# Peptides against a protein of PDB entry 3OGK, part 72

Target 1, 307 residues: chain A of PDB entry 3OGK
Amino acid sequence: ATPDRLSRRFPNLRSLKLKGKPRAAMFNLIPENWGGYVTPWVTEISNNLRQLKSVHFRRMIVSDLDLDRLAKARADDLETLKLDKCSGFTTDGLLSIVTHCRKIKTLLMEESSFSEKDGKWLHELAQHNTSLEVLNFYMTEFAKISPKDLETIARNCRSLVSVKVGDFEILELVGFFKAAANLEEFCGGSLNEDIGMPEKYMNLVFPRKLCRLGLSYMGPNEMPILFPFAAQIRKLDLLYALLETEDHCTLIQKCPNLEVLETRNVIGDRGLEVLAQYCKQLKRLRIERGADEQGMEDEEGLVSQRG

## One batch from the design tools (peptide; aimed at target 1 L239)

Design b1_p28_2_s4 (made by RFdiffusion4, then SolubleMPNN; from b1_p28_2 with S4A V13L A20V T21Q K24R Y25L)
Fold by OpenDDE base, seed 1:
Structure b1_p28_2_s4 (fold): chain B 307 residues (1-307), chain A 28 residues (1-28)
Amino acid sequence: as target 1 above (307 residues)
Amino acid sequence: DALAHLDLEELELNVEPTAVQKERLAKM
């Protein structure tokens, strides 16, 4: 449907999800002429969709002007913004969103490509938001944001349950984890192996309700930090873990309540057998091709038709 | 075969990583 058709048909629309590359079944619903730009939709939202609380753009081109218009049009009525694999904006656009939408509950920029000007957007969010439930900038590169602002968000947002971040050193997030008392999901960070300090992360204290987890660059030496609460883990994101097949087997055996696993082919058929044996509650499995396929001729690291 | 006894709601196998995912995997 065109934006105008959407507003005419659904003037009371509360949630909108747009996909820049719709599946074939949705091709007839998005005019070909929109090239994946959100601008026509933001215009329609601003003018005619006055009850819209949730916006999800996936694989769309989003400018700072689009974000500014959306922010001003919806203000504190905007509860959810998801920029899922979007591009074309800067941190100024994010600043506009958090400045004007002070009651936002879900803010997602996962896998979005943007220009980073400064860390002001996260600081503004930390200073003024108390409603945040979900913050997700997983698989993004922010070099100018402060882990202290993340800690402030955790302290001020009592309903914060899910946080996914870029490559923060995990030790810089100790204050965040201490403050995030209701956190159920954490993904991202960076574990950096130190041969001279093998116990570097062993004293890391996670939030007590944490049950969905993905630590970037977690190797077999860091994996034991999960063991104290492995039985309560329901979701693991191992896509960016540095675990081999045997490490997968070791971890999976400790997670009998696992419902969701995301990993690479390195799990192998052996890991899948272990998964099937120990994880009877598993509902979702995602196995992606890793770079590991280029070098390891070893049969153990591949998921075959036998798995 | 190993997964046949699991009541899976979603299965994604051998999916190509996105460009961002590829870049991140290349840093590993």
Scores: peptide ipSAE 0.100, ipTM 0.722, DockQ to the pose 0.572
OpenDDE base, seeds 2, 3, 4, 5: peptide ipSAE 0.098, 0.097, 0.076, 0.096; ipTM 0.726, 0.727, 0.698, 0.718

Design b1_p28_3 (made by RFdiffusion4)
Pose (drawn by RFdiffusion4):
Structure b1_p28_3 (pose): chain A 307 residues (1-307), chain P 28 residues (1-28)
Amino acid sequence: as target 1 above (307 residues)
Amino acid sequence: LEVITAEDEEEELEELKEEVEEEEEEEE
């Protein structure tokens, strides 16, 4: 339908969610220029959806121009913006929305593709934003943003509950973790082990409510930092973990309250057996495919009828 | 219980490839 039709039928929308490209686009089957331009919708929001406080764009083309317009038109009213698997914008667009939308509660860019010219957008949040509840740039290449800015955000945003990030060194986020007192969910970061520091991590202060998490590139040697509070973990994202079938069993075994597990097929039939009696409350399970070229990551990384 | 396995994802990917090929043939 046209945006005109939407605003005529529902002039007082508070929340809008638009999907664009077919689901196939998540698998590199849809041309990049196929469509899903968000612009006519933003124009319609400017003129006729004067009550909108939350926008979620999914698999859509979003430009800097269209985010500059959205930020100016909705300003302090924009409580939530989700750029979900979108493309076509840059850090100029992000900066525009974080400077004009001073009260953003939830900002999300998971799996989006954009051009990164600088890191001022994150710094701008760190300087002025107090209201942030969820910040999410989970699956994203950011090389110019400072972990100091993220720590500062945690110090200023009492209601920060959920943060998902890129390839920040976990050690650089120590300050962030101490400051994020209310943090219930963390995903991302980078666990980079060097033989030089056998106990490079072991001294992580995780927020005492963290129960939904996934540490990227986590190996068997760093896995134990989760054991002190594994009884509390309700959601585990081992999708980007570097741990073998055996290690999965040992960790899954320690999470009796786990309700959500996402992982690669390395979990193996053996891992599913473990999951079968330790985690009776499990509600959602997703076993993505792993590195399927040179053996199934190990000789147990195949799930079957047995699992 | 909601379960999504690697095989389900492979089947879904094959169906999506077929639909995209059918759409390309119709456009030609």

Design b1_p28_3_s1 (made by RFdiffusion4, then SolubleMPNN; from b1_p28_3, 13 letters changed)
Fold by OpenDDE base, seed 1:
Parts: sequence; C-alpha cells; structure tokens
Structure b1_p28_3_s1 (fold): chain B 307 residues (1-307), chain A 28 residues (1-28)
Amino acid sequence: as target 1 above (307 residues)
Amino acid sequence: MEVVTPEDEEKELEKMREEVEKLKKALE
C-alpha cells in the first residue's frame, strides 16, 4: 500500500499502524523507496490525513525531521504515538513531539534505538502535559532523564494508568509510585540486590490499583514485596526477573487471579504444573528461552513437551 | 502532495535544529 492510496481511500482515518522490516534489516542500506522510512507517510499525514489521532510505527526508520513534521501537523490532535522498535531519531525528535502535542495520551518508544542528547523531552512532558494515560519506554536506556519528572507526570496526569520504564533504580521511583494513584501497570526499573541491606526494598509502597507488573532484576529476596497484593495481580512480566523454578512456584501460588504470564523457560515443567493448578484464570502464557538457560542441562529449569 | 527535495529537507532540518535549540534554552 502507498500513502496516497491510503489517504484517498480513507481520508478520515483516525488510526494508522505501519510495519517495516525486522530490526536486523534496518542496519543495512535501505533504498529510499523502501517502506521502511516513515517520511512519505508523514508527508501524507501532514497533507491529507487531518483526522489522524493515533500513529503506530513498528520497525520503521524515523528521523527527527519526521517527528517534527508529524508533531506540527497533528499538534494537539495527536493522542497516540507508538515508536515500536524504531530507529533513526534522537531525543530532539521526542522533544518536538511533546512540545507540539500537548494532549498526547499514549507515548511509546519500547525497544526503540535512539541517540540520547538530553532529558529535556521528559521535562517538557512533565511541565505541560496533563493528558497522559500510557508512557512506555520499556527496554530502552535513558541516562539523562530525571525520575523527578516522572513523579511530576504522575502528579499532573490523573489518568495515568500504565508506565513502563528502563533501568531506573526502583528506590528513585518511590515518589513516582506515591503520586501515581491510578496506576494499574508498571514494568521496568532496576532492583539491585545489596547484601548489606537485604530488606532495602521491603518498604516499597506500590499504587493501590497496580495489577500488571514486571520488575526487572527481581530476585527471590525482592519477590516478597509483591506478596501483599499478589492476589490482585492479573499480569506478570518475569522475562527479566532473576527467579528460579522454585521461586516461580512460590510466586504463582500467590497469584490466583493471574491472567497473563510472560516468563523464561526457567519456570520448568514444575512451574507450569503449579500454574495450571493455582491460576485458573490464565488467558495467555508466553515462555521465552533465556540466553543463560540455553546451555543449562537443568531439566527442572526447562520446559519440556510435558509442560 | 508536497514534493520535498533533499536540499529542501536539509533546510527544514536546519530550521528544526534551530527551533530545538531555542526550546532547549528555554527549558534550561
């Protein structure tokens, strides 16, 4: 499909999702006429798709110029922007988006590759946006953004329900969690085990409505922080958790209302048995092979055909 | 459909950079 054909067919299009080639192909020289660049689409959006409020680019090449054009063209009409596994932009492009799209509700950059120049985009978002519902830069690395800005966003955006972040130290997000009263989903962060302070995370207070959760680097010592509200957990992302088979069994038994589980093959057949026994509301199960587990012969930590 | 030449794109990019720098200064 070409951009011009789309606009002719659907001049009142409100939502657009584009998929490019897999990320591995993005490192190769891509001809300009290839559908991997969003430029021709942004041009068409700017000129002919005046009702577009939701844009989702997946595995696309997106430049700062593209983002700037999109931002200026849609301005406060843009409610959703998802840069899903995209590349080619910098935080300057993000700054343009949040500056011009003051009423954006969903901003996603999950697994995108970008150049980080500064943290001003998040600061600008914090200072002027009150509409955010979803903020997602999961599996990204921001070193120049401030957790204080995230707290400000939580305070000002009362409809904020889902936040996924990179490797913020969880203790730096205490203020954020306190402010995010309506938060239902949180993924990311960084739990850092300290032998000298084994209980440093035990006093964490999570938002009362939190039911979808994925804490990165959560080990068995940190896992108990979930127990007080484990019964209300509906989704767990354990892909980046540091839990063994027995730890999975322990946690799963405490989550009878679990609907979605994403984990690694370390859950094992035993973990799957426990899951089947205790989680009767399970709707989706995703099991990935961990890099560290591919070479492990531990049968208890592997999912077989029996599981 | 607006036809943008590579030269035009570079000019627009430069303009954007200038605007971003102004914004950055305002946010300092």
Scores: peptide ipSAE 0.015, ipTM 0.369, DockQ to the pose 0.013
OpenDDE base, seeds 2, 3, 4, 5: peptide ipSAE 0.007, 0.019, 0.000, 0.007; ipTM 0.331, 0.364, 0.321, 0.317; seeds 2, 3, 5 fail the geometry check

Design b1_p28_3_s2 (made by RFdiffusion4, then SolubleMPNN; from b1_p28_3, 11 letters changed)
Fold by OpenDDE base, seed 4:
Structure b1_p28_3_s2 (fold): chain B 307 residues (1-307), chain A 28 residues (1-28)
Amino acid sequence: as target 1 above (307 residues)
Amino acid sequence: MEVITPEDEEEELEKMKKEVEKLKEKLK
């Protein structure tokens, strides 16, 4: 569908999700096909879709100019922006979004590729937003943002329930976790094993409502930090955990209320048996092939509860 | 491309609210 046809058919559209070409195709000179660039859509949004409050771009090329135009056109009416596996923008574009869309509730940049100029966008968000519910820059490489700004966001945004981040040292997020009283979901961070300090993370305090979790680089030595609240875990992302089969078995046995598990093939048949035995509420299982195994066949096994 | 109309959003929101309420009741 063309942008103009969409606006004519749905002048009162509130939510728009656009899917572009696979990311691999984005690195090749994508012919200037409108399907890969958000520009024509942003133009249409700005001119004709005045009720649009939710925008989701997946695998599209997004420029700073596109983000700036979108930000100014929708301003505080924009509640959701998802840049899902997008590319072509810098942190200047993000700054424009958070500057103009001060009531944004969901901001996602998961797996997006961008040029990082500074951390001002997160600082601006921290200073002015009180509406944020979901912040997700999982699997991104922000090096210039401050964990203090994340803490400020947690303090100011009482409805903040889901935060997914890149490679923050987890200990730098202690203040964030203390402030994020209503946080239900956290993914990302970086656990860095210190041979000289085996209990480096043992005193880490998580938000009381935390039930969806994925800690990057969590090994068997760090895994015990989950045990005090393992019974309340409903979703577990182990894709970037450093757990072997037996470690998976140990953890899964402690999560009887697990509903969603994402992990790698390392779980093995044994881990799956343990999962079936102990996790009776499991609804979704995602097993990815590790980086060393070429064929990412997403076997989405819907475990149908044959009850 | 997924187009969500205002009517669809309201229905989804209502469904989510109902699910949350059901979950709250189960936790009592």
Scores: peptide ipSAE 0.016, ipTM 0.320, DockQ to the pose 0.016
OpenDDE base, seeds 1, 2, 3, 5: peptide ipSAE 0.000, 0.007, 0.011, 0.013; ipTM 0.295, 0.364, 0.364, 0.394; seeds 1, 2 fail the geometry check

Design b1_p28_3_s3 (made by RFdiffusion4, then SolubleMPNN; from b1_p28_3, 12 letters changed)
Fold by OpenDDE base, seed 1:
Structure b1_p28_3_s3 (fold): chain B 307 residues (1-307), chain A 28 residues (1-28)
Amino acid sequence: as target 1 above (307 residues)
Amino acid sequence: MEIITPEDEEKELEEMKKKVEELKKKLE
């Protein structure tokens, strides 16, 4: 559908999800000008979709100008913005969104590619937003944002339930975790093994309601930090964990209430057997191929048709 | 229970590639 046709047909549209290029691998197959730019949609939103509260762009090209226009057009009526695997914008665009949309509840830019100019967008969000429920910049590379702003967000947004971040050192998020009393989901961060300090993460205090978790670069030495609350874990994202087959088995056995597991093929048939045995409430299983595993000749850690 | 395997992902990718090619032909 064209933007014009959509607005004519649904002038009272409240939620819009647009999908652009299906996968990064298809970038070369789809013309750059084919349905990839959000500009015409943003124009239509601004002019004709005055009740729109939720916008989800998936694999679209989004400029700062687009974000600025959207922000000003919807202002505090915008509750959800998801820039899902989008590109073309900078942190200035994000700043515009958080400046003008002060009642935004969901802000997602997971796997988006952007130019980082500064960390002002997160600071602005921290200073003015009290409505945030979901913040997700998982699998992004922000180097200029402050964990203190994240802590402030947690303190001020009492409905904050899900936060996914990039490569923050987990120890820098101690204040955030302490403040995020209602947090149920956390993904991302960075666990950095230190041979000289093997226990540096063992004293991490997670929010009491945390039940969906994915810690990046979590290895077998760090995995025990989950054991005290493993029984309450319902979702695990192990895509970026550094766990081998046996580590998977160990962790899975401790998570009897697991409903969703996302992991790599390193789980192997053995891990799948353990999963079936111990996780009777499992609803969804995602297994991906790890880039590093393509070269490993070892049969251990491969999922066969049996699993 | 929903299971997403690497094979499923590859299949989806291939199907999408096919669709894109078909669309390209229509645009010519």
Scores: peptide ipSAE 0.015, ipTM 0.381, DockQ to the pose 0.586
OpenDDE base, seeds 2, 3, 4, 5: peptide ipSAE 0.009, 0.018, 0.014, 0.014; ipTM 0.365, 0.381, 0.280, 0.358; seeds 2, 3 fail the geometry check

Design b1_p28_3_s4 (made by RFdiffusion4, then SolubleMPNN; from b1_p28_3, 12 letters changed)
Fold by OpenDDE base, seed 1:
Structure b1_p28_3_s4 (fold): chain B 307 residues (1-307), chain A 28 residues (1-28)
Amino acid sequence: as target 1 above (307 residues)
Amino acid sequence: MEVVLPEDEEKELEEMKKEVEELEKKKK
């Protein structure tokens, strides 16, 4: 559909999701002018879609100008912005969004590629937003944002239930976890093993309602931090965990209420057997092939096609 | 590009998609 046709047909549209073609396909099938850029859509949103509260761009090119226009056009009416695997913007664009859309509830930029100029966008969000429910910049690289701002967000946004972040040192998020009393989901961070301090993470206090979790770089030495509340875990993201097959088995056995598991093929047939045995409430299983595992011939980590 | 609308509007969207595809075919 073209933007103009969409607005004519659905002038009262409240939610819009645009999926760009995979990058490889974008060049061949969609004219460059229409297929990958959000600009024509943002123009149409700004002019004709005045009831739009939710915008989801997936695999789109988004400029700072696009974000600025969208922000100003929708302002406090914008409840959801998802920049899912998008590119072309900087943190200035994000700053515009959080400056103008002060009642935004969901802000997602998971797997997006951008240029980081500063951490002002997160600071602005922390200073002015009290409505945030979901914040997701998982699998992104922010080096200039402050964990203090994340803590402030947690303190001010009482409805904050899901936060996914990049590679923050987990110990820097202690204040955030203490403030995020209603947090149910957390993904990301960075666990850094220290041979000299093997228990440096053992005193981490997680939010009491936490039940969906994915800690990046969690190895077998850090895994025990989950054991006190493993029975309440409903979703595990182990895609970026450093767990072997046996570690998977150990953790899975402690999570009888697990509903969703995302992991790599390292779980193996053994892990799947354990999963089937102990996790009777499992609803969704995602297994990805790890890039690094193509080289390790160890047969034990291969999920056989039998299932 | 795929446009996803609310479930109540999906049928109309599918019709629009077909129309757009037909128009794009005519421009070749």
Scores: peptide ipSAE 0.057, ipTM 0.473, DockQ to the pose 0.041
OpenDDE base, seeds 2, 3, 4, 5: peptide ipSAE 0.033, 0.028, 0.018, 0.023; ipTM 0.465, 0.426, 0.398, 0.426; seeds 4, 5 fail the geometry check

Design b1_p28_4 (made by RFdiffusion4)
Pose (drawn by RFdiffusion4):
Structure b1_p28_4 (pose): chain A 307 residues (1-307), chain P 28 residues (1-28)
Amino acid sequence: as target 1 above (307 residues)
Amino acid sequence: SLELEIPEHRTTALEKKLEEMEKKREER
């Protein structure tokens, strides 16, 4: 339908969600220029959806111009913006929205592709934003943003509940973790072990409420930092973990309250057996495919009828 | 009540990430 039709039928929308490219685009089957331009919708938002407080674009093309218009037109009213698997914008667009939308509660760019010119957007949030509840740049290449800015955001945003990030060294986020007193969910970061520091981590202060998490590149040697509070973990994202079938069993075994598990097929039939009696409350399970070229990551990394 | 999903194909994001994970694995 045309944007005109949407605003005529529902002039007082508070929340809008638009999907563009077919699902196949998530698997590199759809041309990049196929469509899903968000622009006519932003123009319609400017003129006729004057009550909109939340926008979620999914698999759509979003330009800097379009986000500059959205930020100016909705400003302090934009409580939530989700750029979900979108493309076509840069850090100029992010900066525009974080400077004009001073009261953003939830900002999300998971799996989006954009050009990173600088890190001022995150710094701008750190300097002026107090209301942020959820910040999510989970699956994203950011090389110019400072972990100091993220820590500062945690110090200023009393209601921060959920943060998902890129390849920040976990050690650089120690300050962030101490400051994020209300943090219930964390995903991302980078656990980089060096033989030099056998106990490079073991001294992580995780927020005492963290129950939904996934540490990227987590190996067997760092896995134990979860054991002190594994009884509390309700959601686990081992999708980007570097741990073998045996290690999965050991960790899954310690999470009796786990309701959501996402993992690669390395979990193996053996891991599913463990999950079968320790985690009776399990509600959602997603077993993605792993490295399928040189053996199934190990000789147990195949799930079957047994599992 | 369980929602079970076992995809036969990988997403583009996962394919790229797995390549990085292989490099980390080799370094280690």

Design b1_p28_4_s1 (made by RFdiffusion4, then SolubleMPNN; from b1_p28_4, 12 letters changed)
Fold by OpenDDE base, seed 4:
Structure b1_p28_4_s1 (fold): chain B 307 residues (1-307), chain A 28 residues (1-28)
Amino acid sequence: as target 1 above (307 residues)
Amino acid sequence: SLELEIPKELTTAEKKRLEKLEEKRKKL
């Protein structure tokens, strides 16, 4: 498909999703530019797709110039921007987006590769946006953004329901959680065990509506922080948790309303049995391989084809 | 109905995250 053909066929297009290079490119097995550039599409959007409010680029090359052009062309009409596993831009491009698109509701850059120049984009978003519903920079490596800006966003964006972040220390997000009164989904952060402070996270207060959760590096010592609201958990991401088979069983049995579980082979057949027994509303199960799977062939921590 | 997904390939970001996870595991 060509951009010009799209605009001619659908001049009133409101939502566009473009898929670029295959997943194999994420292994550096395919040249970075194989998936194509968004540039010709952004040009077409700017010139001819004046009703476009939602843009989703998946595995595309996106430059700062592309983002700047898109931002200026759509301005406050842009409600959704998803840079899903994209590359080629810097935080300057993000700054342009949040500067010009002040009514954006969904901003995603999950697993995108970029050059981080500063944290101004998040600060600008915090200072001017009140419309944000979904913020997702999960699996990214921002080091220059401030958790205080995230707190400000939570305070100002009363419709904020889903936030996925990188490796913020969870304790730095206490203010964010307090402010995010309507938050339903949180993913990411970083739980960092402190031998000198075993109850480091026991006093964490989560948003009352939180029901979709994926805390990074959660071990069995931190897992109890979920118990007070485990019954309301609908989605659980354990892909980056430090839970063994027994820990999975312990947690799962406390989540009778679980609908979606994402975990690794460490759940084992026993964990699957517990899941089937206690989670009658389960709709989706994702099981990925563990890094240590090579050593678990004879252990209960391996999911068999019998389940 | 239950939908089961078993991904076979890891992205670079996923690999990096797993490395961090393993580093954390070693410290437990």
Scores: peptide ipSAE 0.343, ipTM 0.825, DockQ to the pose 0.712
OpenDDE base, seeds 1, 2, 3, 5: peptide ipSAE 0.342, 0.333, 0.337, 0.332; ipTM 0.822, 0.814, 0.814, 0.813; seed 5 fails the geometry check

Design b1_p28_4_s2 (made by RFdiffusion4, then SolubleMPNN; from b1_p28_4, 17 letters changed)
Fold by OpenDDE base, seed 1:
Structure b1_p28_4_s2 (fold): chain B 307 residues (1-307), chain A 28 residues (1-28)
Amino acid sequence: as target 1 above (307 residues)
Amino acid sequence: ELEVEFPKEKTTAEKEQLKKLEEKRKKL
């Protein structure tokens, strides 16, 4: 569909989701004018889609100018912005969004690639937003944002239920977890094992309602921090955990109410058997290949192109 | 009904995260 056709047909559109072509296809086949840039859509949103409150761009090219235009056009009417696997913007674009869209409830930039200029966007969000329910910058590389701003957001946004972050040291998020009284979902962070301090994470206090969890780099030494509330875990993301098959079995046995599991092949057949035995409420299972298995596919792919 | 997903292709971010994971594993 073209932007113009959409606005003409649906002038009262409240939610828009645009899916770009997969990035692998983008380099080879996207003529500059085709479907990958949000600019034409943002123009149409700004001019003709005055009731739009939810925008989801997936695998799109988004510029700071696009974000600025969108922000100013929708302002406090924008409740949801999802930049899912997008690229082309900087933190200035994010700053514009949070500056102008002060009632935003969902802000997602998961797996987006961007240039980080500063941490002002998160600070501005912390200073002015009280409506945030979902914040997701999982699988992103922010080095200039402050955990203190995240804590401020948690304190000010009483409806904050889901937060996914990049590689924050988990100990820096203690204040955040204390403030985030209604948090149900947390993903990301970084657990960093210290041989000299094996129990450095044992005193972590998680929000009482936490039931969807994915801690990056969680090993078997850190895994016990989940045991006190393992029975209330409904979703577990182990994609980037440092757990072996036996560790998976141990954890899964403690999560009888698990509904969603995301993990790697390291779970093995044994882990799947344990999962079937103990997790009777399981609804979704995602199993990904580890890095070792991808090396072979990339090598085979390279060999097939040379031949 | 159980939905089982086996994603075939990884994103750049997923690949980078796996690299970080492996780097951490090697340090353990």
Scores: peptide ipSAE 0.419, ipTM 0.858, DockQ to the pose 0.544
OpenDDE base, seeds 2, 3, 4, 5: peptide ipSAE 0.417, 0.417, 0.419, 0.405; ipTM 0.851, 0.854, 0.853, 0.850; seed 4 fails the geometry check

Design b1_p28_4_s3 (made by RFdiffusion4, then SolubleMPNN; from b1_p28_4, 13 letters changed)
Fold by OpenDDE base, seed 3:
Structure b1_p28_4_s3 (fold): chain B 307 residues (1-307), chain A 28 residues (1-28)
Amino acid sequence: as target 1 above (307 residues)
Amino acid sequence: DLEVEFPKRRTAAEEEQLKKLEKKREEL
C-alpha cells in the first residue's frame, strides 16, 4: 500500500501499523517511497490522517525529523507510538515525541537501534506525563536515563500497567516498584549476583498485581524472590534467565496459573514434562535455541507447532 | 490449544542479549 492510497481510502484512520522488510533484506537498498522509510507515511499522517491516535512502525527507518513531524502533527492526540525494531533516530527524536505528545499512553522502542545523546526524553516524560500505561524500551541500550525518572513516571502515571526496560540494576528500581502500584507486567532489569551479599535481593517488594514477569540474569539464588507470588504469575520470560533445567522445574511447579512461557532449550524434556504436569492453563510456549546454537540462516519464518 | 513456537532466527538485539547472559554466567 502507498501512503496516499491509504489516506484516500481511510481518511479517518485511528490506528496504523507498518511493517518494513527484515533488516537482513538490506534496508539501505529499499527506496524511500517503498516502505523502508517512514518519511512518506509521516508526511501523509501529518497532512491527511488527522484522527490517527496509534502508530506502530516495525522494522523501519525512522529519523528524528520524522519523529518531530509526527509529534507536532498529532500532539496530544497521539496515544500510542511503537518503534518496534526500528533504526535511524536519536534520543532527540524521542524527546520531541514526549515533549509534544503529553498524553501518550503507550511508548515502545523495543529492540530499536538509536544514538543516545542524553536522558532528557525520559526526564521530560516523567515531568509532564500522567497518562502512560505502557512503557517499553526492552532490549535497548540506554546508559544516560535515570531510574529516578522511571520512579517519577510510576508515581504520576496511575494507569501504568506494563514496563519493560533495559539493564537497570534491580535495586535501583526499588522506588519504582513501590510507586508502580498497578503494574502488572515487568521485563528486563539486571540481577547482579554478589557473593558477598547473597541475600541482597531477598527484600525486594514487587507490585501486588504483578503477573507477567521477565527478570534478566535471574539465577537460582534470586529465583526464590518470585515464590511468594508465583501462583499469580501468568507469563514468564525466562529467555535471559540463568536458570538450569532443574531450576526451571522448581519454578514451573510453583506457577500453576502460567499461561505463557518463553524460555530456551535448557528447559529440556524434563522441564517440559513438569510444565505439562503443573501448568494446565498454558496457552503459549516459546523455546529459543541456546546461545551456542547457530540458527539456520536460510529459513525465514517461525516454526510454530500447535498441540 | 497450546501453541508452541520455535523461532528460527534471532535479531541482533537478541543475540547481543544472549552474549550478555553468557558473560553474566561466567561471572558466577
Scores: peptide ipSAE 0.584, ipTM 0.941, DockQ to the pose 0.579
OpenDDE base, seeds 1, 2, 4, 5: peptide ipSAE 0.582, 0.580, 0.578, 0.580; ipTM 0.942, 0.940, 0.940, 0.941

